# Ledger of designs, part 2: peptides against a protein of PDB entry 6J54

Target 1, 223 residues: chain A of PDB entry 6J54
Amino acid sequence: NENLFASFIAPTMMGLPIVTLIIMFPSLLFPTPKRLINNRTISIQQWLIQLTSKQMMAIHNQKGQTWSLMLMSLIMFIGSTNILGLLPHSFTPTTQLSMNLGMAIPLWSATVFTGFRYKTKTSLAHFLPQGTPALLIPMLVIIETISLFIQPVALAVRLTANITAGHLLIHLIGGATLALLNINTMTAFITFTILILLTILEFAVALIQAYVFTLLVSLYLHD
Target 2, 42 residues: chain B of PDB entry 6J54
Amino acid sequence: QFQFTGIKKYFNSYTLTGRMNCVLATYGGIALLVLYFKLRSK

## One batch from the design tools (peptide)

Design b1_p8_2 (made by RFdiffusion4)
Fold by OpenDDE base, seed 1:
Formats: structure tokens, C-alpha cells, sequence
Structure b1_p8_2 (fold): chain B 223 residues (1-223), chain C 42 residues (1-42), chain A 8 residues (1-8)
């Protein structure tokens, strides 16, 4: 199984972690606009960012919209890293649980802290759903408290599991396709078709997971 | 809107203030229980 | 494997 997980090992060169360069690389794909009318590619990119920003921040008030820069940078980072990770022989940092926890825990803590700071009454009230029978109040408050602390873990694990599982499936089906080429060409063609469909799915998953991650952080901020 | 009287005014699961008070009461109760067992063990 | 190895 070491062969299966070899692609998930953090790459190093001469003892120096090249992971830092890999993490920083997506930043080069998003240059800052310099002209009033930018190039077509940059204009499309900025348009997409603007659309996603408007959609995600529509649920927030003026104070919550101050997080727009953070949330947009987050979705662009995770989305770009996930898409780049689908390139052959590439390393995806978001497959590392440590990486995702490193993003999830601080962002979650910041949103929770912001909620308690500016919306103390509402935040405390969220530990008890409306209409709860009186006898169930203590138990439900405890459950909701536990749920709160599980949020950052679930956020990180969701991203890690989806991206990692996708990469593993591509690897396994790809390996099976190669093995079947010498056994039965027809079956190899079928598995290859599945591989193509799976690859298309993984592109969608890569973007969806970035969106879901950012959306959930945004929702935690809103609540 | 719901009209509550007495203790239900402060402790209810329908109003924002009531829910907050219930949460605080729950945490307070848990804290007191933990404190009780801690002091009992010593 | 253990959980600590997954975190690393």
C-alpha cells in the first residue's frame, strides 16, 4: 500500500521542503489588475471572482462583509490547489490533514470568537434550538456544544477525505486500466472510460469542496 | 409573539433571551457539578 | 496507522 500513498508524501529536495513552493504557486495564477480594461483572461477571472463574492457575501451584513477578502482568498486558494492537484505526478497540499486542519481551526475559532464578541446573545442562543421541550434542554445544549467543537474537525476531514479519495480512485482505476491492456483490450477500454468520467467528476469535486469549505466558514460567521 | 409570565419569562426555548438563559443555566449547572465532584474528591 | 500519523 506504500505505492498507493506515495503520491501523498510531502516532497522534499535535498532535505528542503519544496512544499512551500507548491503552496505558494497558486498565488502566481491570480495577478492583480493594472489597467482599467484588462486582458480577456484577467477580465474573465475577475468577473468570476466578483460573481462568487457577491453570491457568498449576500447573506452577511456590512460587518460580515469585511470577511470578503479572507473568504475569497480562501476559496481561490483551495480551488486552485485542488485543480492543480489533478495534474499527473503533482502533489496536492489539501490531501494533507495537517494542512486542512491548519486552515480550519484558525478560521473556525475566528468566526466563533467574532460571533461571541459582536452577537453574544444570538451566539449563546444558538446552543438551543427554538421550540425545544423543557425537559430536553440540558441534553440538547450539551449536544450542540459538542457539535460546535466537531465543526473544525469535520470541516478539515471533509476536504481531506474527498480530495484524497478522488486521487486514490484515479490511481487505482488508472492502474487497473494499464493492467487490463495486456489482458483484454475491451475491458481496458471500459475501465478507461470510467477513468475519464471519474476525472471529470474530480474536477467538479475539487471546485465544490473549495466552495463548501468556504461556505461553511461563512455560515459559521453568519450564525 | 409568545407571552410568558413568571420564571418562564426568563427560561424558555422560544425567545432569544430565554434560550440564552437556558444555555447559561445549563453551563452553570455543569460547572457546579464538576466543582462539587472536584471538591468531594479532595 | 494511527491518528497522529494522519495529522502529519
Amino acid sequence: as target 1 above (223 residues)
Amino acid sequence: as target 2 above (42 residues)
Amino acid sequence: FNYFELIE
Scores: peptide ipSAE 0.043, ipTM 0.841, DockQ to the pose 0.020
Fold by OpenDDE base, seed 4:
Structure b1_p8_2 (fold): chain B 223 residues (1-223), chain C 42 residues (1-42), chain A 8 residues (1-8)
Amino acid sequence: as target 1 above (223 residues)
Amino acid sequence: as target 2 above (42 residues)
Amino acid sequence: FNYFELIE
């Protein structure tokens, strides 16, 4: 069904990819504060960033807190792109696995590399959970090693799957609602109500997935 | 906290150093096995 | 398994 996946095709205009502009668009929504007392919109944004920064970076030492800018920019980027993607006729870059892998793999690699550079002993010890029975040590080390390499994939796929599935579901329920308008008005009303509730849920999912993505990157940095 | 003696002092799943050594030993063992099978096939 | 094909 070409109609189901048409919204996930990377948009182009006159052969030029406008996806680059779409990716850059959220940057316009977060202007740099210029005044001591900014307007309400910027103040709320700064307040939210401050709250999330304090919560997420509380688990990190001074070296880990140097990642605050990266992690806060990441959550704002993913969150804003996910929310903007819920607008009609919008393209969400985070529905593309390539986009999410492009973020997940480098960030994961950086966290793992940082861990091995500064906490080599602890990082190597993490391949074996504490208190493991002696007979299970070799097998568990292998499993934990595999688990480590699955982390960037799981990080990207989780974000991609949640956002894509939500958009598909909205499209399907919306299409069903339109089709039922001429068949059974009462059933169409029920499906429309479900569509509204689903849309509200997707707004929450959009923010949660941004938070989870950033949190897991932060957690990998901490571990 | 834990009192380990002998080989258990260096290879245990409770201390940080012991866990690290177990991981290194596991990787080393796997590497040696791979090397063994690679060389025997020649 | 083609990693590049999986991405696109």
Scores: peptide ipSAE 0.035, ipTM 0.849, DockQ to the pose 0.021
Fold by OpenDDE base, seed 2:
Structure b1_p8_2 (fold): chain B 223 residues (1-223), chain C 42 residues (1-42), chain A 8 residues (1-8)
Amino acid sequence: as target 1 above (223 residues)
Amino acid sequence: as target 2 above (42 residues)
Amino acid sequence: FNYFELIE
């Protein structure tokens, strides 16, 4: 069991936390453009950022679009860390629940407080869905309140669980494939095919989870 | 679209103000209940 | 087959 979860232990070298460097590493992959027309790689990167920014902020008003920098940095950070985490012997910070809670709770709280500050009436009304029968109003308000507090937890756990499970599955299937090579090559080939498909899926999941995380934060900001 | 009269004008699940008032009333009621039991027990 | 060693 220890071998299965060894990749999720925060790495240290000589007692010094390397995790800090790992967390900061994705920032090096996104240099700021200094030219009107950059190379192909940077141009594509900027295009993707602009495209995603446009899509993410389309639902927000002018004040909500002020969060564009935060949300785009968030999606880029989570996405890049998730993708880099799929490299062999790589530590993925987003597999740590503490990391994800550290992002989810402040962002969630900020969105909630922002909502209450600028749209107090709407935010309070959000606890009661429209058309609710009068007799169910008190209970439903309580449920919606509980639901609100579960949001940051669900946000963090979703990201953690999906990324962690993906890494674990890749490890297990990879190990099984290796073990089966000496037993049955045909079965090993099947398992290897599954591993490849799973790996491709995990690349997609890595990006999707980053998107979903950011989208939900954005949605909470909207209402 | 919605014509409400009386108390339903202020407490309804259709209008924004009505929903807000319902939520506030619910929280207020819960707070009063909690306060009541707290004062009753001690 | 070195790929398997890298992923483990």
Scores: peptide ipSAE 0.020, ipTM 0.799, DockQ to the pose 0.016
Fold by OpenDDE base, seed 5:
Structure b1_p8_2 (fold): chain B 223 residues (1-223), chain C 42 residues (1-42), chain A 8 residues (1-8)
Amino acid sequence: as target 1 above (223 residues)
Amino acid sequence: as target 2 above (42 residues)
Amino acid sequence: FNYFELIE
């Protein structure tokens, strides 16, 4: 039981917080270019950043495009941490709900306050969907208000649950494969095939969750 | 474009101003209800 | 339209 969840405990070396270094490590994978024409690897990386930036910021006005740096850094951070977390015996900070809440709550609050500051009328009107019957207005406004406060929680829990569940499944299926090696080799081969397919799926999930997290923050900013 | 007259001009679910006023009225009503129950318990 | 509900 404890062995299954041991990978989710924040690691320390001689009492020093190694978790801080783990969080900072993905930033080393994205160096800043210094040349007009860079190496192939850096060029592809910059090209991907530009494509994702243009796609995500296309729905925003000039004021919303100011958040491009924040949103692109966020997707690169979450995506890189999730991918690196799939390495054996690695700790993923995004499996910690506290980490994800620490990102979700400030970003959500910043988008909400920005909306109320610059677009007060549209932000207040967003609590009532257009074309609702008059009798349902009070109840619907209450539900929409509750929905607003659930947004940061849902954002953090979605990321945490998907990454954590993926890690748990890999451990469970991997453990089952090892146990079946000495019992039935044919069944062990089937479970091993499932493990490979699951790991491929988790790589996709890791990137999708990073995209969804950043996209939802972007949508909250757009209102 | 919708043309509203009377109270529907200020409280409607189709215009931005009308929707905003409906939201503010709802929050104001809830605040008054909470205040009423708080003062009643004293 | 609330896009959050579609992604959830």
Scores: peptide ipSAE 0.048, ipTM 0.847, DockQ to the pose 0.031

Design b1_p8_2_s1 (made by RFdiffusion4, then SolubleMPNN; from b1_p8_2, 3 letters changed)
Fold by OpenDDE base, seed 1:
Structure b1_p8_2_s1 (fold): chain B 223 residues (1-223), chain C 42 residues (1-42), chain A 8 residues (1-8)
Amino acid sequence: as target 1 above (223 residues)
Amino acid sequence: as target 2 above (42 residues)
Amino acid sequence: YTYFELIS
């Protein structure tokens, strides 16, 4: 079991936390533009950020658009860390549940707090769906209250489980491919093909999970 | 938009104010039940 | 182990 989960152990050298450097590394990949006409890489990055920003902030009002910087930085951070984590022999901080809870709980708390501050009546009304029969009101209010507190946990676990499961599958199929190279070359070729398809899928999952995480935070802010 | 009279005016599942009052009433009822059992045990 | 280490 230790060999299977060895890639998920937080790396340290001489007791110094290399994890902090790994977390800060994606920030170097997004430099701040300082010219009117930027390079190709910076222009493409800014274009992608603008496109995703328009899609994410289309739901929000002017007050909600104040969160644009936070939400865009969040999706870029999670997306970049997930993609970089697919590099061979790399460590993914988003595989750690503590990392994802550290992001989910404060963001969830902030969205809930801002909702109660500016939309107190609407936020309290969200505990009861519209058109609920009178007999089901007490039970449904309790369920919606429990559902609210499950949101940060579900947000963190979803990201952790999807990224962790993907890395485990790539590791297992990759190990099986190497083991089958000396046993049966035909079956090894099949498993290698599956590995390639799985890696492509995990690249997509890495971006989708970043988008879903940010979208749900944005949705909680809207509600 | 909805025209309710009596107690349904304040406690309904359609109006925003009515839904808020139902939620507050539910929390208040639960708080009273918890308080009752705590006072009963002592 | 601390709580942070247990959930990591």
Scores: peptide ipSAE 0.139, ipTM 0.846, DockQ to the pose 0.022
Fold by OpenDDE base, seed 4:
Structure b1_p8_2_s1 (fold): chain B 223 residues (1-223), chain C 42 residues (1-42), chain A 8 residues (1-8)
Amino acid sequence: as target 1 above (223 residues)
Amino acid sequence: as target 2 above (42 residues)
Amino acid sequence: YTYFELIS
């Protein structure tokens, strides 16, 4: 277990960080459509983007729908990086808290500032939930203010923790399976089955976390 | 739906304007307290 | 450690 966290070290080659290339790699998987009728892969991608776009942007006004490109690119980036991270010997940038904070803080700040700029009255009112007893108003306003500043941290930590924990669990169970091969083949088969099921689950988690991250950013923009 | 009179018209937890005013009043109060203690320490 | 290094 000495290499438990080895897969989370930022990869370098000849002293040069190749993490930048890894971050840019998912963009190659989504080429720009050039034809009226594209191939099946691009058509499916565009269809998925349109579906998610219609679903997420339905709650937004015209001004909020200007964020469609940003939010769709965000979900595609996080989703693709998370899925690619499940490949063997792959580095997942979203396992780095710095990476996720680098996305969460600017996006959160942009949504908050946009809200205060165009919906100042509503944004200020959100610090006090409707129907709050009069005696709890000052305390609750403070709590909601603190909660606001925790949002970008929670957004980044949630993504980081879910992806990292999944990778660690796969690594641990995989290592246990290998260790049990020479001890008890029956138990090794059980752990291997769990590993397969967990891997399938992590594919779902990878997409869900991408969706949740983007959805929360969208929700913060709406509120 | 809601009928408020007096100070409750401007400071309530139900109307949007009332909630906004409550938030501003809370921040203003905190700012005044901080200012008071800051000036007191001088 | 810098803050960025701590969270990376």
Scores: peptide ipSAE 0.112, ipTM 0.849, DockQ to the pose 0.022
Fold by OpenDDE base, seed 3:
Structure b1_p8_2_s1 (fold): chain B 223 residues (1-223), chain C 42 residues (1-42), chain A 8 residues (1-8)
Amino acid sequence: as target 1 above (223 residues)
Amino acid sequence: as target 2 above (42 residues)
Amino acid sequence: YTYFELIS
């Protein structure tokens, strides 16, 4: 159905890409604090950032804590874009696999290279779990190597699939509700209830996926 | 502390150094196999 | 299709 996937097409106006403006829009929602006592919204935002920063950076050393700005900006970006994507007639960039791969691959490669640079022995040893029988060592090393290269793909696909699936379900259930309004009101009420519950779930999923994406990047950095 | 002697001192799955050496040996072996097959075609 | 077009 062309109408079903119409919301996932990158919008353009007069041949100019509006996607750039859409991606930059979430930055306007997080202004820098200027006062000692800020507004309630800014205070809540700062509080949330501080909590998440403390939780995620607690496992990292001083060098790892240098990534705090990157990780916090990442979670705020993905989270905000996912939440904004749930607005009606909106375009969510995180439904595009190209966008998520563009974030996952560089971040993954950076964490892997950082690990090999500063903790070479530990990183190389990580390809072989402790206590592995001698005969299984070559095969297990290969499996762990493959597992490493699957990480960026899994990271991108997980985010894309979860957000895209949520949008599709909302469209399908919403369309079904409208179709059933004049056919069976009771059934339409049931589907509408499901739609409401699903919408609430998708708000949670939007934040969870942002957290999971950032957390996994952080874990790859820490090893 | 693990007490390994001989070849097990350098190639084991318990110590950090041993695990690293096993991984390097595995990659080295694969590289040699690939090189062998490439040179065999000539 | 280029790689970018395939994944976009």
Scores: peptide ipSAE 0.093, ipTM 0.846, DockQ to the pose 0.022
Fold by OpenDDE base, seed 2:
Structure b1_p8_2_s1 (fold): chain B 223 residues (1-223), chain C 42 residues (1-42), chain A 8 residues (1-8)
Amino acid sequence: as target 1 above (223 residues)
Amino acid sequence: as target 2 above (42 residues)
Amino acid sequence: YTYFELIS
């Protein structure tokens, strides 16, 4: 049991938490371009950022586009941490629910408050879907209110669960593969193939979850 | 477009204003109920 | 475990 979850324990060195360093490490992978024409790596990186920024912020007006910097930094952070977390013996901060809640709750609250401040009428109206029968209005308003408060939790849990589950599966299948090497080589080969496919999938999931997390925050902002 | 008359003009599930008013009315009603029970308990 | 320990 401890072996399964050992990779999810917050690492410390000499009693000092090194989680901060791990969290800050992805920032080193995104240097600020200093030239008009950068090398291939930075150019591709900036191109991807711009593409993602354009498609994600396209649904927002001018006021909503002010959130572009924060949302882009968020997706880059989550995406990079998720990808780096797939390295062996690495710690993924996004596997910590506290980490994800720490991101989800403030961002959600900020979007909700922004909506109420600048679009009070529309935001309040969202608690009641259009065309609702009159008799169902009170109940539906309550349900929508509850649904609103579940949003940050769902946002955090979704990210945590997907990343954590992926890591667990990789660990389990990897361990099974190693155990089967001396028992049944053919079966070990099958499990190894599954492991490879799963690893590829997890790379995609890592990016998708980062995108979904950021997108949902963006959608909450858009109301 | 919808044409409402009377109370339906202000409380409806189709217009933005109507929806807002319905939401506010719902919250107001709940608040009054909570207040009523609080005052009743004491 | 405290709630904080469960979520962290």
Scores: peptide ipSAE 0.097, ipTM 0.844, DockQ to the pose 0.020; fails the geometry check

Design b1_p8_2_s2 (made by RFdiffusion4, then SolubleMPNN; from b1_p8_2, 4 letters changed)
Fold by OpenDDE base, seed 5:
Structure b1_p8_2_s2 (fold): chain B 223 residues (1-223), chain C 42 residues (1-42), chain A 8 residues (1-8)
Amino acid sequence: as target 1 above (223 residues)
Amino acid sequence: as target 2 above (42 residues)
Amino acid sequence: ITYLELIS
């Protein structure tokens, strides 16, 4: 059990935390353009960012589109860290609940506060679904209020659980494959095939979770 | 589109203003209940 | 929002 969770321990070197360097490393993979016609790699990156930006910000007004820079940086950060975390013997910061709560709570609170500040009537009205029977109004208002406070927790736990579960499965099946190599080569081959398919799935999950996290923050901003 | 009269004009689940007032009324009622129990316990 | 939360 200790060996299973060893990959989730925050790494240190000479008593100094290297987690800060790990968090900053993905930023080096996305250099800023300096020319009108950039390299093919940079052009593809910019194209992907523009497509994602247009898709996510389509539901926002001009005031909400001011958040485009923050949301795009968020999805690039979470996506890149999740993909890099699938490398062998790598540490994924997004597997730490503290990391995800540190992102979820401030962003959620900022979106909720912005909604109450500029769209007070609409924000308050969201605590009551439209067309609710009169007798159910008090109960639904309470439930929607509780639901609001669960949003940041669900946002953080979803990301943490999905990434952590994927890593655990890869380690478990990988360990089983190695153990079966000396016992039954045929079964080991089947297990190895499952491991490959699972790894491909986890790459997709890593990107999807980054997108969902950013999208939900964006939707909260839309109110 | 929705035309309400009387109390339903201010407290309804169809209009934006009506929904807002219902939410505020609910919070106000809860606050009064909490205040009542706090004062009663003393 | 609820729909996306249910799927995730």
Scores: peptide ipSAE 0.262, ipTM 0.846, DockQ to the pose 0.031
Fold by OpenDDE base, seed 4:
Structure b1_p8_2_s2 (fold): chain B 223 residues (1-223), chain C 42 residues (1-42), chain A 8 residues (1-8)
Amino acid sequence: as target 1 above (223 residues)
Amino acid sequence: as target 2 above (42 residues)
Amino acid sequence: ITYLELIS
C-alpha cells in the first residue's frame, strides 16, 4: 500500500526536481493566439475563457475587472493541472498542500487588502452580519475574524483534499480490480465499471474544483 | 428603512456605518483589555 | 460567502 502514496511524491530525475517542469507544462497547452481566426483548439479555449470570464467578472466593477486576467489564468492553470493529473502515472501539483497554499495565501491576502483599501467600510462591516442581536455582537465579530483567517486554509485544503481523494480512490479501486481479476472475474468487472464511472466523475471534479477555487477568490475580491 | 436614534444610530447591526462602528468598538475593546492585562502583569 | 464555502 506504500505504492498508493508514491504518486504524490514530488518527482525527481537524477536528484533534480522535475516538479518545476511539470508545473510549467500546462502553459504549453494554451498558446497565445496570433491570428484573428485561430485554430479550432485555440478558438475553443478562447471561447471558454470568454464565457467563464463573463460569468465570473460580472459581479465586479471596473476596478475588479482588472483581476480578470489573473483569475482566468488561475482557473486555466488549476483546471489543466487537475485534468493532466488524471492521466496514468501523472503527477498533479495541486495534490500538494504546499502548492495550493502558495496560491491561496497570496491571492487571499491580495483580495483582503484590496477590499480594505477601496471598500474599507464595507469590509469592516462584513465582520458583523446584519441583524445580529446586540449581545452577540462581540462574539460574532471574533468568530467572523477567525473565519476570515481560515479562508485561505479552507481554499487550499478544499482543492488539495478533493484532488488527492480522487486520485486515492482511483488507485484503490484500480488496485482492487487488478487483485480481483484472479479471484472473481465478475466482481472485478463490477469494480472496473465503478473505476470508469469514478474516473469520469473525477474529470468533472477536477474542473469544478478549479472553478470553485477561482470563484471564491473572485468572491473574496468582491467582498 | 431603519429609524434609529441616540447611541443606536451609531452602533447598530443593521446599517453599514453601525456595523462598522460595532466592529471597531469590539476590536478597540479587545485591544484595551489586552493592554490592561499587559500593564497589570508588569 | 458563507453559503458558498459550506456548499463547496
Scores: peptide ipSAE 0.241, ipTM 0.855, DockQ to the pose 0.032
Fold by OpenDDE base, seed 3:
Structure b1_p8_2_s2 (fold): chain B 223 residues (1-223), chain C 42 residues (1-42), chain A 8 residues (1-8)
Amino acid sequence: as target 1 above (223 residues)
Amino acid sequence: as target 2 above (42 residues)
Amino acid sequence: ITYLELIS
C-alpha cells in the first residue's frame, strides 16, 4: 500500500526538494584531517580508507592508481548513504534506481572508454574468450557484447534491489511485530528477534553493496 | 607457444591479435549484413 | 524527463 512505499518518496518542504541536502549530508561526516595526531574517529576513518585503498588498488598499475580518489570517494559515499538510510524515518537516495544508474552508467562508460584508449587490443580481444571453437566465434562475440552492455544495468539494479529489499523487509517484519503484540506475545518476540538479526544483516549488506559496487567499477577499469 | 600459418595466423582464438581480428571480422560482417538489408529495402 | 521520472 501507500504506507509501505511512503519512505521511498523524495521528500520536499514547501514544494522545494530537500534531496540535495540529504545527499550532501554524508560529506559532513568525513572532515579532512588537520592535525598530525587526529581524533580517534578520524584516525579510524583514515585507517579504513588506507586498508580499502591498498586492497582495491593493488591490482592496478600506475595509471589505474590515479582512480584511487574517485573509487574511495565512491565507496564512502555509497557506504555512508546506505548506513544512514537505516536510521528511522530516513530517506535513502541509493534506493532510487535513477541515482544508481546515474552513477553506474558514467563510471562504466569511463572505464570502458579508458580501456579502449590505452589497451585497445586487449579490450577488443576480451569479446572473445581464449580457445573458442571457430564455429562459435560469431555468436559468442555477440553474447559477450551484450554482456558488456548489461554490466551498468546490473550494477545499478543490484545496489537498488539489495538496499530496497532490505528496507522493505525491515518495515514488513516491524509491522508484523507490532501487529502481533496484542495477539500473541511469544510470536511477537520471535518476529522481533528476527527483526534485530535482520537489521544487523542489513548493516553488513549496506557496506558489502558499497564495496561490491566500487570493486566492480574498479574491475571493469583494469582487467 | 602457438605457431599458426596462413589464415589461422591472423584469425585464431588463442593469440591476442587473432582474437582481435576475429572480433573485428564479426562486427564487420554484421555491419555489412545490416547495410545489405537496409539497401535492399530501398 | 519522463524517462528520468520513470526510473527514479
Scores: peptide ipSAE 0.107, ipTM 0.836, DockQ to the pose 0.023
Fold by OpenDDE base, seed 2:
Structure b1_p8_2_s2 (fold): chain B 223 residues (1-223), chain C 42 residues (1-42), chain A 8 residues (1-8)
Amino acid sequence: as target 1 above (223 residues)
Amino acid sequence: as target 2 above (42 residues)
Amino acid sequence: ITYLELIS
């Protein structure tokens, strides 16, 4: 029904796109540090960014670590938008496939082109796994080429499907709980408990999907 | 550590250079096949 | 990378 997907419609007021403001809103929650000793909130944010940066960029060499700013900003953006999307009556831009494709395709193409530019031999050799029998070489090269072009699509669809499915489940279970309040209070309490557990799970999924999206982009950069 | 002689030295699935040459040969063969069918139809 | 993509 249309009411199930009403929360995924891009909001507009008087023909003006509010979506741009919603996308820019998470940037206000992460102000840039200006002092040597910052507030507790900023200090915790910087500490988390530092820990995640050290963990994710440990795979890359010095040239790959140049992408640290881009990857950290990406994970903070996707993570913050996913968490804010769990608020009641909120819109998550990452539920839109067009939004995720708009992030996945440029980042994927940038990593592929960077690989061919600086690691041409390694990038070309990546189309053929090591130890492949000679008879399977042409077929395997073709399927690896197809797999490469599926990567940006899979990256965008994975994020969209996980976040969208979570929102739909919260909406359906929440609606079922409200409907059962006047029918059976005991079953309504059970469904409400499931809703609480599901919301906790979706908070974790929101952060994990942001991490996985950024990590896969990072892995594509490293080849 | 692998030691290859003859054609296996340049076209193998174990060394980096051999894998690269196999990929280029595969793409080259596909390009030639596409070119052949394109010239045949016209 | 393909293996990790399928698991994720």
Scores: peptide ipSAE 0.246, ipTM 0.854, DockQ to the pose 0.031

